# Ledger of designs, part 68: peptides against a protein of PDB entry 2MBZ

Target 1, 143 residues: chain A of PDB entry 2MBZ
Amino acid sequence: GINLTPEEKFEVFGDFDPDQYEEEVRERWGNTDAYRQSKEKTASYTKEDWQRIQDEADELTRRFVALMDAGEPADSEGAMDAAEDHRQGIARNHYDCGYEMHTCLGEMYVSDERFTRNIDAAKPGLAAYMRDAILANAVRHTP

## One batch from the design tools (peptide; made by RFdiffusion4, then SolubleMPNN)

Design b2_p19_2_s3 (from b2_p19_2, 9 letters changed)
Fold by OpenDDE base, seed 4:
Structure b2_p19_2_s3 (fold): chain B 143 residues (1-143), chain A 19 residues (1-19)
Amino acid sequence: as target 1 above (143 residues)
Amino acid sequence: VKLDPTKADPLGFLYYNAF
Protein backbone atom coordinates (compact mmCIF):
# COMPACT_ATOMS: atom_id res chain seq x y z
CA GLY B 1 0.00 0.00 0.00
CA ILE B 2 0.86 3.65 0.06
CA ASN B 3 3.27 4.21 2.90
CA LEU B 4 1.74 7.34 4.38
CA THR B 5 0.11 8.13 7.68
CA PRO B 6 -3.62 8.71 7.68
CA GLU B 7 -2.99 12.40 8.02
CA GLU B 8 -0.56 12.43 5.12
CA LYS B 9 -2.94 10.46 2.96
CA PHE B 10 -5.66 12.96 3.63
CA GLU B 11 -3.35 15.85 2.85
CA VAL B 12 -2.36 14.32 -0.47
CA PHE B 13 -5.47 12.55 -1.67
CA GLY B 14 -8.23 14.26 0.26
CA ASP B 15 -11.50 12.44 0.12
CA PHE B 16 -10.21 9.95 -2.42
CA ASP B 17 -8.91 6.80 -0.79
CA PRO B 18 -6.65 5.01 -3.24
CA ASP B 19 -6.25 2.05 -0.92
CA GLN B 20 -9.89 1.13 -1.37
CA TYR B 21 -8.99 -0.25 -4.78
CA GLU B 22 -5.86 -2.12 -3.78
CA GLU B 23 -7.48 -5.52 -3.63
CA GLU B 24 -9.28 -5.11 -6.92
CA VAL B 25 -6.13 -3.87 -8.62
CA ARG B 26 -4.13 -6.77 -7.30
CA GLU B 27 -6.77 -9.24 -8.35
CA ARG B 28 -7.09 -7.89 -11.86
CA TRP B 29 -3.57 -6.77 -12.67
CA GLY B 30 -1.30 -8.39 -10.14
CA ASN B 31 0.28 -10.61 -12.75
CA THR B 32 1.06 -7.84 -15.23
CA ASP B 33 4.37 -6.19 -15.88
CA ALA B 34 2.78 -2.80 -15.36
CA TYR B 35 1.72 -3.76 -11.87
CA ARG B 36 5.20 -4.94 -11.01
CA GLN B 37 6.80 -1.81 -12.39
CA SER B 38 4.42 0.38 -10.46
CA LYS B 39 5.05 -1.46 -7.23
CA GLU B 40 8.78 -1.18 -7.71
CA LYS B 41 8.74 2.51 -8.57
CA THR B 42 6.35 3.63 -5.88
CA ALA B 43 7.94 1.56 -3.14
CA SER B 44 10.34 4.39 -2.41
CA TYR B 45 7.89 7.24 -2.87
CA THR B 46 7.58 9.73 -0.07
CA LYS B 47 4.72 12.03 0.74
CA GLU B 48 6.42 14.62 -1.41
CA ASP B 49 6.54 12.22 -4.32
CA TRP B 50 2.86 11.44 -4.06
CA GLN B 51 2.06 15.11 -3.72
CA ARG B 52 4.05 15.81 -6.86
CA ILE B 53 2.08 13.19 -8.71
CA GLN B 54 -1.17 14.73 -7.54
CA ASP B 55 0.04 18.16 -8.53
CA GLU B 56 0.86 16.89 -11.99
CA ALA B 57 -2.58 15.35 -12.28
CA ASP B 58 -4.24 18.55 -11.15
CA GLU B 59 -2.26 20.58 -13.64
CA LEU B 60 -3.21 18.24 -16.43
CA THR B 61 -6.85 18.51 -15.41
CA ARG B 62 -6.73 22.27 -15.52
CA ARG B 63 -5.03 22.12 -18.88
CA PHE B 64 -7.67 19.89 -20.41
CA VAL B 65 -10.48 21.92 -18.90
CA ALA B 66 -8.99 25.06 -20.34
CA LEU B 67 -8.80 23.45 -23.75
CA MET B 68 -12.42 22.39 -23.54
CA ASP B 69 -13.52 25.82 -22.39
CA ALA B 70 -11.65 27.35 -25.30
CA GLY B 71 -13.41 25.03 -27.71
CA GLU B 72 -10.23 23.36 -28.85
CA PRO B 73 -10.85 20.04 -30.57
CA ALA B 74 -9.60 16.94 -28.83
CA ASP B 75 -7.37 16.31 -31.82
CA SER B 76 -5.85 19.77 -31.68
CA GLU B 77 -2.15 20.10 -31.10
CA GLY B 78 -2.80 21.45 -27.65
CA ALA B 79 -5.03 18.58 -26.64
CA MET B 80 -2.72 15.98 -28.11
CA ASP B 81 0.23 17.52 -26.33
CA ALA B 82 -1.67 17.34 -23.07
CA ALA B 83 -2.40 13.71 -23.77
CA GLU B 84 1.26 13.10 -24.50
CA ASP B 85 2.24 14.66 -21.20
CA HIS B 86 -0.29 12.43 -19.52
CA ARG B 87 1.27 9.38 -21.13
CA GLN B 88 4.75 10.46 -20.18
CA GLY B 89 3.67 11.09 -16.63
CA ILE B 90 2.39 7.57 -16.33
CA ALA B 91 5.61 6.25 -17.81
CA ARG B 92 7.75 8.32 -15.48
CA ASN B 93 5.88 7.64 -12.29
CA HIS B 94 4.33 4.21 -12.66
CA TYR B 95 4.96 1.93 -15.62
CA ASP B 96 6.00 1.89 -19.25
CA CYS B 97 3.07 3.33 -21.11
CA GLY B 98 3.10 3.01 -24.85
CA TYR B 99 0.53 4.52 -27.11
CA GLU B 100 -1.56 1.39 -27.32
CA MET B 101 -1.64 1.10 -23.56
CA HIS B 102 -2.57 4.74 -23.33
CA THR B 103 -5.51 4.31 -25.66
CA CYS B 104 -6.72 1.43 -23.55
CA LEU B 105 -6.58 3.65 -20.50
CA GLY B 106 -8.51 6.32 -22.32
CA GLU B 107 -11.21 3.84 -23.19
CA MET B 108 -11.43 2.83 -19.56
CA TYR B 109 -11.98 6.42 -18.55
CA VAL B 110 -15.28 6.41 -20.41
CA SER B 111 -16.22 2.78 -19.83
CA ASP B 112 -15.78 2.51 -16.07
CA GLU B 113 -18.20 4.82 -14.34
CA ARG B 114 -15.90 5.07 -11.36
CA PHE B 115 -13.27 6.70 -13.49
CA THR B 116 -15.76 8.74 -15.44
CA ARG B 117 -17.32 10.09 -12.29
CA ASN B 118 -13.99 10.98 -10.78
CA ILE B 119 -12.70 12.66 -13.91
CA ASP B 120 -15.89 14.47 -14.81
CA ALA B 121 -16.01 15.95 -11.34
CA ALA B 122 -13.73 18.61 -12.77
CA LYS B 123 -15.86 19.15 -15.85
CA PRO B 124 -18.63 17.13 -17.45
CA GLY B 125 -17.35 15.36 -20.51
CA LEU B 126 -13.72 15.61 -19.52
CA ALA B 127 -13.22 11.85 -19.58
CA ALA B 128 -14.50 11.63 -23.12
CA TYR B 129 -12.38 14.58 -24.15
CA MET B 130 -9.31 12.96 -22.67
CA ARG B 131 -10.07 9.68 -24.39
CA ASP B 132 -10.35 11.41 -27.72
CA ALA B 133 -7.16 13.38 -27.18
CA ILE B 134 -5.32 10.25 -26.12
CA LEU B 135 -6.45 8.46 -29.24
CA ALA B 136 -5.49 11.34 -31.48
CA ASN B 137 -2.08 11.58 -29.88
CA ALA B 138 -1.53 7.88 -30.34
CA VAL B 139 -2.48 8.08 -34.00
CA ARG B 140 -0.09 10.91 -34.75
CA HIS B 141 2.77 9.00 -33.15
CA THR B 142 2.10 5.67 -34.81
CA PRO B 143 1.59 6.43 -38.51
CA VAL A 1 -7.37 14.22 -13.08
CA LYS A 2 -8.57 12.44 -9.99
CA LEU A 3 -7.70 8.90 -10.89
CA ASP A 4 -6.67 5.96 -8.78
CA PRO A 5 -3.20 6.99 -7.65
CA THR A 6 -2.34 3.67 -6.11
CA LYS A 7 1.03 2.11 -6.69
CA ALA A 8 -0.61 -0.77 -8.46
CA ASP A 9 -2.84 0.97 -10.96
CA PRO A 10 -2.27 4.69 -10.72
CA LEU A 11 -4.21 6.04 -13.65
CA GLY A 12 -6.57 3.39 -14.82
CA PHE A 13 -4.66 0.38 -15.94
CA LEU A 14 -7.16 -1.21 -13.61
CA TYR A 15 -9.88 -2.18 -15.94
CA TYR A 16 -9.55 -1.80 -19.64
CA ASN A 17 -6.48 -3.81 -20.45
CA ALA A 18 -8.59 -6.87 -19.90
CA PHE A 19 -11.37 -5.66 -22.16
Scores: peptide ipSAE 0.091, ipTM 0.744, DockQ to the pose 0.102; fails the geometry check
Fold by OpenDDE base, seed 1:
Structure b2_p19_2_s3 (fold): chain B 143 residues (1-143), chain A 19 residues (1-19)
Amino acid sequence: as target 1 above (143 residues)
Amino acid sequence: VKLDPTKADPLGFLYYNAF
């Protein structure tokens, strides 16, 4: 689990406890390389590390929302670049994330209502927009 | 690309539920 005090967890994640999903995550992905890599990397993470990850996520959210508000298609260079940064962020912070993996993540964002609800809290349709951008980014890198 | 749900993000909830 996340090695933070309850107070630190609240400071970083607010009224959201990521550990509530620990069992499901372990059941679904416990035998994957991604899970093992994540456990190894995050074991040494400090409060500041987790805060940085949250800040990166917030910035990415703002970028996608701005693109949507501007009417940019999900397969625009701007949207695909944001998707690429998302992929690279996962690779730096959690596990090796290729384009196939990233595509699967994007699909999960729209197929799992829990993800959709949480993502779309920032803007309705954001999850679908991200999924489409992720797919487009994968296509341009794997023609 | 054919999607495989077993290749999903084990920390997806951590990353996006905090958006």
Scores: peptide ipSAE 0.075, ipTM 0.731, DockQ to the pose 0.490; fails the geometry check
Fold by OpenDDE base, seed 3:
Structure b2_p19_2_s3 (fold): chain B 143 residues (1-143), chain A 19 residues (1-19)
Amino acid sequence: as target 1 above (143 residues)
Amino acid sequence: VKLDPTKADPLGFLYYNAF
C-alpha cells in the first residue's frame, strides 16, 4: 500500500482512508497494467509527494467549479483544457492514461455513486460536468 | 464506442481523484 504512517495518511487524505478501498481496488483492478504501474510508481512517494497530488486535485476541482459557476459549457476550451490537465496529472502521478482510459474514468464518476457523492461535495453536478468535459476533450483529441 | 469499466484503474484513481 501507500508507504506512509497512519498519521501521515491522515494528514494527507483526512477522513478519506485509502486503506478502506485497498482490497476492493486489488480485487477489481489488480490484474491491470494501470494498477501495476501505479503501485510501482507510487512506491517511492513521500508524504510530500502525496500532499502535492492532493493539492493538484484540489486546484483542479476549484478550476472546474469556477468554470461551472461561470456558465462555461463542459465542451468549452476551458473545460476541455481542465480535463486534459486532469488526464496528464493521472499520467504523471499514477499510470499511462490515454483518452479512452480517461473516458472510462469519467463514466465511473457518474456511475459509481461513491465517486459521484465525493465529487459533488464540491458542487452538485460536478461529476457529470467533469465526465462531459473529459469526453469532449477525448473527442477533440481522437477525431 | 463501448467502454470497458475494467480499464479504469481505481488505485491511482481513488487516491488521485479522491476529490
Scores: peptide ipSAE 0.093, ipTM 0.725, DockQ to the pose 0.537; fails the geometry check
Fold by OpenDDE base, seed 2:
Structure b2_p19_2_s3 (fold): chain B 143 residues (1-143), chain A 19 residues (1-19)
Amino acid sequence: as target 1 above (143 residues)
Amino acid sequence: VKLDPTKADPLGFLYYNAF
C-alpha cells in the first residue's frame, strides 16, 4: 500500500484512506501490467509525491469543470487537451497509459457508479464529460 | 466497499492502481 506514516497519510488524504480499498484493488487489477507498474513506481513515492498527484488531480478537475461551465464541447480542443494531460499524468505517475487504455478508464468512470458519484461530486455530468473528452482525444490521435 | 463521494479523489481510479 501507501508507504507513508499515519500522520503523512492524514496530511495528504485526510479522512480518505486509500489502503481500505487495497483488497478490492488487488481483486480487480492485481493480475494486470498496470497494477504491477503502479506498485513499482509508487513504492518509492514520498509524501511530496503523493501530494503532487493530488494537486494534479485537483487541477485537472477544475479544468474540466471550467470547460463545462463555459459550454465547451467535450470534443473541443480544450477538452481534448485536458484529456491528453490526464492520460500523460497517469503515464508519468502510475503506468503506461495508451489511448486504448485511456478510453477504457473513461468508460469505467461512467459504468462504475462509485466513480461516477465521486467524480460528479465536483459537477454533475463531469464523469460523462471526461469520458467523452477522453474518447475524442483518443480518436484525434489515431491516424 | 463503496467509495465516499465526498472524501475520495474525483479521479478515484488513480488510487485503485496506485495501491
Scores: peptide ipSAE 0.050, ipTM 0.725, DockQ to the pose 0.070

Design b2_p19_2_s4 (from b2_p19_2, 10 letters changed)
Fold by OpenDDE base, seed 4:
Structure b2_p19_2_s4 (fold): chain B 143 residues (1-143), chain A 19 residues (1-19)
Amino acid sequence: as target 1 above (143 residues)
Amino acid sequence: VKLDPSKADLLGFTYYNAF
């Protein structure tokens, strides 16, 4: 799990408790390369590392919301670049995230209501916008 | 987005990936 005290976990994650999904994730994905890579990378993470990851997530959220508010299409350069940064963030912090993997994650954001509720808390329709941007970014990088 | 790619983001992705 995440090696933080209860107080540190609250400071970093607030109302969202990532550990509530630990058993389900282990059960479903414990034998995958992505799971192994994530465990290896995050084993050494400090509170500051997790805070940085959350800060990056918040920044990305604000960026997508701003794009939506500006009326930028999900397949615009701005939206696709935001999707690319999202993909790279996953790759840097957790596991190798290719474009196919990223597309699968995007689809999950709109098909799993747990993700949809969490994402759309920032702005209604954000999950769908992200999914579309992720797909567009994947397409432009696929020969 | 307040998500944890190390855990939550692995939930169900294989449903949309044909290996």
Scores: peptide ipSAE 0.052, ipTM 0.738, DockQ to the pose 0.093; fails the geometry check
Fold by OpenDDE base, seed 1:
Structure b2_p19_2_s4 (fold): chain B 143 residues (1-143), chain A 19 residues (1-19)
Amino acid sequence: as target 1 above (143 residues)
Amino acid sequence: VKLDPSKADLLGFTYYNAF
């Protein structure tokens, strides 16, 4: 799990507590390779590691928002590249994330209101834009 | 975006496969 003090968790994650999902994730995916990989990999993470992960997420968010503001479609090269970086970031930091898994995550962003609300806090419609970019990126990599 | 792909993001898998 995340071995940070409550204060450190607040410094890194703010008002968003990722541990609030631990039980649900364990119940649904506790027997999967992805869950195992994530637990094993993150067990050694320091505060600085978690901060880096959050910084990467923030940078990706800004990148997607900029694409939306510029009017770039979700299936543009820029948007698909951002989606690819998102997929690779998950792979580096947490678990193997193929295109099928990634499309599942994208669909969750628009189907689970908890994710939609969290994502769209940065910009309305961002979750849908990310989902569409993720799908487009998956398609171009699986012709 | 404040998300934890090591935990919460795993929830998406079942959504897509249900369709």
Scores: peptide ipSAE 0.058, ipTM 0.737, DockQ to the pose 0.089
Fold by OpenDDE base, seed 5:
Structure b2_p19_2_s4 (fold): chain B 143 residues (1-143), chain A 19 residues (1-19)
Amino acid sequence: as target 1 above (143 residues)
Amino acid sequence: VKLDPSKADLLGFTYYNAF
């Protein structure tokens, strides 16, 4: 699990408790490469590492919200670039994330109400916007 | 967005393959 004290976890994640999903994820994906990569990488993460990850997520959120507020389509260069940065962030911090996997994650953001609720807390429709941007980015990178 | 791709994001694979 995440090697942080309860106080540190609250400081970094707030009301979101990532450990609540530990058993479910292990049961579903415990034998996958993505799971193994994530467990190996995050085992050495400090509070500062987790904070950097959250800061990156927050900045990405603000970036997507700004694009939506500006009326930029989800298949605009700006939105697709934000999606690409999102994909690369997952690859850097957790597990190899190809375009197919990224599209899978984007679809989850609109299909799993747990994700939709968390994402749309920043702006209604953000999850759908991210999904569309992720798909567009995947399409432009498909040979 | 407060997300944990190391855990929660892996749930998405089920939805992608289900449809």
Scores: peptide ipSAE 0.057, ipTM 0.737, DockQ to the pose 0.091
Fold by OpenDDE base, seed 2:
Structure b2_p19_2_s4 (fold): chain B 143 residues (1-143), chain A 19 residues (1-19)
Amino acid sequence: as target 1 above (143 residues)
Amino acid sequence: VKLDPSKADLLGFTYYNAF
């Protein structure tokens, strides 16, 4: 679990409460390497660590929205670079995230309506744009 | 956008990955 006080959790996550998914995640993924890696890494995370993670996510969201607003294709260098940064961020903070896993995450963003609603709150179609950028980035790194 | 790859981002793996 996240070792923050209720007040700290509210300050960092606000309306998005990751603890609401703890049981579901444990039931579905509790025996996977990704889950174990994440639990190991995050066990020592402070409030500042979690805040940094959220700040990184917000920054990435702004980048993708800006790319969409500028009309940049999802397979543009800018969009693919943002996708790469997203992948690397997951790898640093949570679990090893190769291009195949990243592609699966992208597909989840458009197939699980909970993710789609959450992501598209920033901009309609953002989840699909991210998925496409993630896929393009994976393709360019799989010659 | 609030995303938590340590938890929520694992939710969809059953659809796309075989562990």
Scores: peptide ipSAE 0.058, ipTM 0.740, DockQ to the pose 0.089

Design b2_p19_3_s1
Fold by OpenDDE base, seed 3:
Structure b2_p19_3_s1 (fold): chain B 143 residues (1-143), chain A 19 residues (1-19)
Amino acid sequence: as target 1 above (143 residues)
Amino acid sequence: MARKRAAGALAFLSAHPPP
């Protein structure tokens, strides 16, 4: 699990309890290389590391929401760049995330209602918008 | 309207790979 005190966890995650999903994640993904990589990387993370990850995710979410609010297409340069930053953030912080893996993640965001609800808490339709941006970004980077 | 901090969920959920 996350090697933080209860106080540190509250400071970083607030009302969100990451431990509530630990069992489900292990059941669904526990046999994947990506799960193993994530566990290995995060084992050494400090409070500051987790805070940085949260800040990056918050900023990315705000970028996508701003693009949607502006009426920018999901295949716009701005949306595709945000999708690329999302991919790179996953790769740095959790596990190797190529364009194929990223596309699979995008599809999961819209096919698993639990993911959809969690993402769309920021803005209705955000999961679908992210999926479309992820796909467009993958297409432009695939010869 | 206060957009509930759903961003923490994205970061944590993204830590979990697709099948």
Scores: peptide ipSAE 0.131, ipTM 0.734, DockQ to the pose 0.504
Fold by OpenDDE base, seed 4:
Structure b2_p19_3_s1 (fold): chain B 143 residues (1-143), chain A 19 residues (1-19)
Amino acid sequence: as target 1 above (143 residues)
Amino acid sequence: MARKRAAGALAFLSAHPPP
C-alpha cells in the first residue's frame, strides 16, 4: 500500500482516497506483471514522489482539458502527444506500458463508469477524449 | 478540487492495467 500517514495522504490526494480501490485492484489485477511492477516501484515512494505523480496527472488533465476547450481533435498532434506523455508517465511511475496496454487502459476509462465519473469530474467527455487520443497515438506508433 | 480529484484518480487508477 501507500506508506503515508492519514495527514500526508490528505495533503497529497485530498478527497480522493486511493485505498478505497486497493482491494478491488488486487482482486482484478493482482496476478499481472503490471501489478507486480507497480507494487515493486511504489514500495519505495516517498510523500514527495506521490505528490509528483499527482502533479503530473493534474498537469496532464489540464492539458487535455485545454485541448478540448480549444476544439482540438483527439487525433491532433497535441492530443496524441499528451497521450504519449501519459503512457510514458505510467511507464516511469508504475509499470511497462506499451501502446497495446495503453489502448486497453483508454478503453477502461470509458467502459468502467467509475473511471469515467472520476475523469469527467474535470470536464464532461474527458475520458472519451483521452481514450480517442490514446488510440490515435497508438495507431501512429504501431506498424 | 474536482480537477485534483480527477487527476488523482487518473494517476492511481491508471497504475492498474486491465488484463
Scores: peptide ipSAE 0.151, ipTM 0.747, DockQ to the pose 0.666
Fold by OpenDDE base, seed 1:
Structure b2_p19_3_s1 (fold): chain B 143 residues (1-143), chain A 19 residues (1-19)
Amino acid sequence: as target 1 above (143 residues)
Amino acid sequence: MARKRAAGALAFLSAHPPP
């Protein structure tokens, strides 16, 4: 779990409560290496660490939104670079995230309505755009 | 607010991938 006070959690996450998903995540993925790695890495995270992660995610979201607003295709260099940064962010902060895992995440973003709704709160169609960029990025990095 | 929430969801929920 996230070892922050309720006040710190509110400051970092605001209206989003990550603890709402803890039990489901454990039930669905508790036996996976990814889950284990994430639990191990995040166990020592401070408020500042979580804030950094949120800031990185916010920046990434803004980048994708800007790309969409500019009419850049999801397989553009800019969109694929944003997808790569997303993958690397997951790898750095949570668990080893190869391109196959990343594509699975992208598919989840459009297949799980909860993810779609949460992501598209920033911009309608963002989840689909991200998925497409993730796929394109995976393709260009797969020999 | 909406963008921050969405970003938070991405950051945290992506930490728990499907197998």
Scores: peptide ipSAE 0.136, ipTM 0.740, DockQ to the pose 0.669
Fold by OpenDDE base, seed 2:
Structure b2_p19_3_s1 (fold): chain B 143 residues (1-143), chain A 19 residues (1-19)
Amino acid sequence: as target 1 above (143 residues)
Amino acid sequence: MARKRAAGALAFLSAHPPP
């Protein structure tokens, strides 16, 4: 789990408590290499590390929202670059994330309503836009 | 609040791979 005090968790995550999903995560993904890698990496994370990860996610969300608001297609260079940064962020912070894995994540964002609702809280249709950008980015890197 | 929660959820949920 996240090695933070309750106060630190509240400061970093606010109303979103990641620990609420710990059991389900273990049930769904506990036997995957990605889960193991994530547990190993995050075991040493400080409050500052978690805050950085949240800040990176906030920035990425803002980028995608801005692209959508500008009417940029999800297969634009800007959207694909944002998708690439998302993939790299996962790789740095959690687990090895190739283009196939990233595409699977994108599909999950639109197929699991809980993901969709959480993502679309920033902007309706964001999950679908991200999925499309992730797919486009994967395609351009797999000629 | 909604955007921060959404971004946090994305980061956390992305940390959990699809099965």
Scores: peptide ipSAE 0.130, ipTM 0.734, DockQ to the pose 0.649

Design b2_p19_3_s2
Fold by OpenDDE base, seed 4:
Structure b2_p19_3_s2 (fold): chain B 143 residues (1-143), chain A 19 residues (1-19)
Amino acid sequence: as target 1 above (143 residues)
Amino acid sequence: MARRRAAGALAFLAGNPPP
């Protein structure tokens, strides 16, 4: 799990407890390369590392919301660039994330209601917008 | 400490390859 004290976990994650999903994640993904890579990378993460990851995710969320509020299509350059940054963030922080993997994640954001509710807490329809941007970004990078 | 929902919670939700 995350090697933070209970206090540090509260400071970083607040009301969200990532440990509640550890068993299900392990059950579903424990035999994948992505899981292995993530465990290896995150084993050395400090509170500051986890906080940075949260800050990056928050910034990306705000960026997508701003694009939606501006009326930018999900296949706009701005939205696709935000999707690319999302993909790169996953790759940097967690595991190798190719365009196919990223597209699969995008589909999960709209097909798993837990993800949809969590994402759409920032703005209704954000999960769908992100999925569409992720797909568009993948398409432009896949001849 | 303010109770806040983690923006990165997406990565930890069930069904996602671990963040």
Scores: peptide ipSAE 0.069, ipTM 0.737, DockQ to the pose 0.331; fails the geometry check
Fold by OpenDDE base, seed 3:
Structure b2_p19_3_s2 (fold): chain B 143 residues (1-143), chain A 19 residues (1-19)
Amino acid sequence: as target 1 above (143 residues)
Amino acid sequence: MARRRAAGALAFLAGNPPP
């Protein structure tokens, strides 16, 4: 789990408790390389590391919302660049994330209602927009 | 007002390998 004090967890995550999903995540993904890599990387994370990860995710969310509000298509350079930054952020912070893995994550964002609801809390349709941008970005980077 | 869930919560949702 997250090796922060209850106070530090509250400062970083607020009302969100990541530990509430630990059992389900282990059940679904515990045998994957992604799970193992994430557990290994995050075991050493400080409060500052977790805060940085949250800040990066918030910034990316704002960036996608701004693109949608501007009417930019999900296959625009701006949307594909945001998708690339998302992929790279996952790779740095959690686990190796190639374009195939990234497209699988994008599909999960629209197929798992919990992801959809969480993402769309920022803007309705954001999960679908991200999925489409992720797919477009993968296509432009694969021969 | 309920503090907006940080978008980082996306990484911890039950469906993804945990960030």
Scores: peptide ipSAE 0.057, ipTM 0.731, DockQ to the pose 0.320
Fold by OpenDDE base, seed 2:
Structure b2_p19_3_s2 (fold): chain B 143 residues (1-143), chain A 19 residues (1-19)
Amino acid sequence: as target 1 above (143 residues)
Amino acid sequence: MARRRAAGALAFLAGNPPP
């Protein structure tokens, strides 16, 4: 789990407790390289590290919402660049994230209603927009 | 005012490989 005090967890995540999902995450992903890499990397994370990760995710969300509000297609350069930054953020903070892995994550955002509801809380249709941008970004980086 | 849930919380949902 996340090695923060209850007070620190509340400051970073608010009413959301990621440790509530630890068992389900282990059951679904515990045998994957991504899970192993994430557990190894995050074991040393401080409150400030977790806060940075949250801030980066919030900024990315704002970028995608702004693109949608501007009517930019999900395969626009701006949307694909935001998708690339998302992929790189996963790689820096959690686990190796190639384009195939990233597209799988994008599909999960629209296929798992818990993800869809969480993402679309920022803007309806955001999960689908992110999925489409992720796919477009992967395609443009494939020879 | 309902505190806007941080987008980073997505990575911790059971559907995602954990951050």
Scores: peptide ipSAE 0.058, ipTM 0.732, DockQ to the pose 0.336; fails the geometry check
Fold by OpenDDE base, seed 1:
Structure b2_p19_3_s2 (fold): chain B 143 residues (1-143), chain A 19 residues (1-19)
Amino acid sequence: as target 1 above (143 residues)
Amino acid sequence: MARRRAAGALAFLAGNPPP
């Protein structure tokens, strides 16, 4: 789990408790390399580390929303660059995230209603836009 | 207005190795 006090968890995550998903995540992904890498990396994270991760994710969300509001297509350079930053953020903070893995995550964002609802809370259709940008970014980086 | 959930919450939703 996240090694923060209840007060620190509230400061970083607010009403969202990531530990509520720990059992389900373990059941679904506990035998994967991604899960192992994430547990190993995050075991040493401080409150400041988690706050940075939240801030980075919020900034990325704002970028995608701004692109959508500007009418930029999901295969635009701006949208694909935001998708690349998303992939790199996962790789830096959690686990090795290649373009295939990133594509799988993008598909999950639109196929799992919990992800879709969470993402689309920022803007309706954001999950689909992110998925499409992730796919486009993967294509442009695949030889 | 419901406080906008941190986008980082996506990392912990059921169904991913986070995010």
Scores: peptide ipSAE 0.059, ipTM 0.734, DockQ to the pose 0.347

Design b2_p19_3_s3
Fold by OpenDDE base, seed 2:
Structure b2_p19_3_s3 (fold): chain B 143 residues (1-143), chain A 19 residues (1-19)
Amino acid sequence: as target 1 above (143 residues)
Amino acid sequence: MANRRAAGALAFLSSHPPP
């Protein structure tokens, strides 16, 4: 779990309350190896760690939005590099994330409306753009 | 605010992959 005080959680996550998803997450993913890995890794995370993770996500979101605004295709080098950074970020912070897993995550972003709505809050179509970039990145690394 | 929420959701929810 997230070992932060209510005040710290608000400072880090603001309007997004991760605790509201805890029960659903356990129900959907509680028996997965990735969930176990994530719980083990994050158990020691400090406020500063969570803030870093949020900052990384902010940066990634800005990169994708900028690419979309520029009209860059999702299979551009820039978009695929952003997707790769996303994959690596998951690997560093949460669980081993290979290209197959990453592709599955991308599909979830567009098939689960909870993800789609949250992601697209930054920009309409962002979830689909990310999915396409993730897929393209996976393909280029699996010749 | 919308961007922050989206980024936070992405970061947190991505920590929990589909089964």
Scores: peptide ipSAE 0.154, ipTM 0.748, DockQ to the pose 0.665
Fold by OpenDDE base, seed 5:
Structure b2_p19_3_s3 (fold): chain B 143 residues (1-143), chain A 19 residues (1-19)
Amino acid sequence: as target 1 above (143 residues)
Amino acid sequence: MANRRAAGALAFLSSHPPP
């Protein structure tokens, strides 16, 4: 689990409770290489590390929302660059994330209603926009 | 507040592989 006190968890995650998903995630993904990589990396994370990850995610969310508000299509260079930064962030912080893995994540954002609800809390349609940007970014990086 | 919840979900849940 996340090695933070309840108070630290509240400071970092706010109203989102990551602990409520720990058992399900372990049951679903516990035998995957990606899960192992993530657990090995995050085992040493401090409060400051988790805060950095949250700040990066918050910045990415704001960036996508701004693109949507500006009317930029999901296959614009701006949206695809944001998707690429998202992919690289996953690779840096958690596990190796190629373009195929990233597209699978994007599909999960729109197919799992819990993901959709949580992501769209920032802006309705954000999950779908991110999925489309992720797909477009994968296409432009595929020979 | 809404952004933090969304960002938290994205950051934490994306730390694990998709189906």
Scores: peptide ipSAE 0.175, ipTM 0.763, DockQ to the pose 0.665
Fold by OpenDDE base, seed 1:
Structure b2_p19_3_s3 (fold): chain B 143 residues (1-143), chain A 19 residues (1-19)
Amino acid sequence: as target 1 above (143 residues)
Amino acid sequence: MANRRAAGALAFLSSHPPP
């Protein structure tokens, strides 16, 4: 749960309602360490914290879209750097996110149609592009 | 163009990964 008033939630999330996913998230991942870490960390987040997270995600989305529009491959330095920033953002804001976990997230983005629809709302094929960039970034950081 | 809803979904949904 996000500890914001309805008005604050609207200001931060707008047309996206995170509460719509809360029950399913708990059902699917409630027994994972990542879920526990996220719930514990975000419990103290203010409106400003959530706004920062949204701003970071928005910037990241714009970066990926720009890379795609420029024709940069998903294994380009720019795309892999964006993937790394995504991983670090998750680690900073939610839970410990290693490269293996990140690749699992990338696969979910393309295998779960709800994720695909939400992500591709920014640009068709964005979820697949992100998945490929995430995988490439993981590979380059594997010793 | 970026979509705010898509960005929000990415930020929030990524907070709860698959096992």
Scores: peptide ipSAE 0.166, ipTM 0.757, DockQ to the pose 0.598
Fold by OpenDDE base, seed 3:
Structure b2_p19_3_s3 (fold): chain B 143 residues (1-143), chain A 19 residues (1-19)
Amino acid sequence: as target 1 above (143 residues)
Amino acid sequence: MANRRAAGALAFLSSHPPP
């Protein structure tokens, strides 16, 4: 699991308890390469590393919400750039994430109701918007 | 508007997707 004290976990994650999802994640994806890569990479993460990851996710969420509020299409340059940053963030922090993998993630965001509910807590329809932006970004980067 | 729970879930759950 996350190598932080209970106090550090509260400081970083606050109202989000990562442990509540650990068993589900292991059950669904424990045999995947992505899971293995993530476990190996995050094993050395400090409190500061986890805080950075949370900050990046928060900033990305705010960007997508702002785009939606502005009425920008999911295939706009701004939305596709946010999707690209999302892909790169996953690649840096967790596992190799090419455009095909990213598209699969986007599809999961809308097909897995548990994932949809968690994402849409920020704004209804955010998961679908992200999926569409991810797809558009993948298309523009696929010759 | 940001939601820390949603952002945290995205960050953590996205760390373990299907291949």
Scores: peptide ipSAE 0.157, ipTM 0.754, DockQ to the pose 0.601

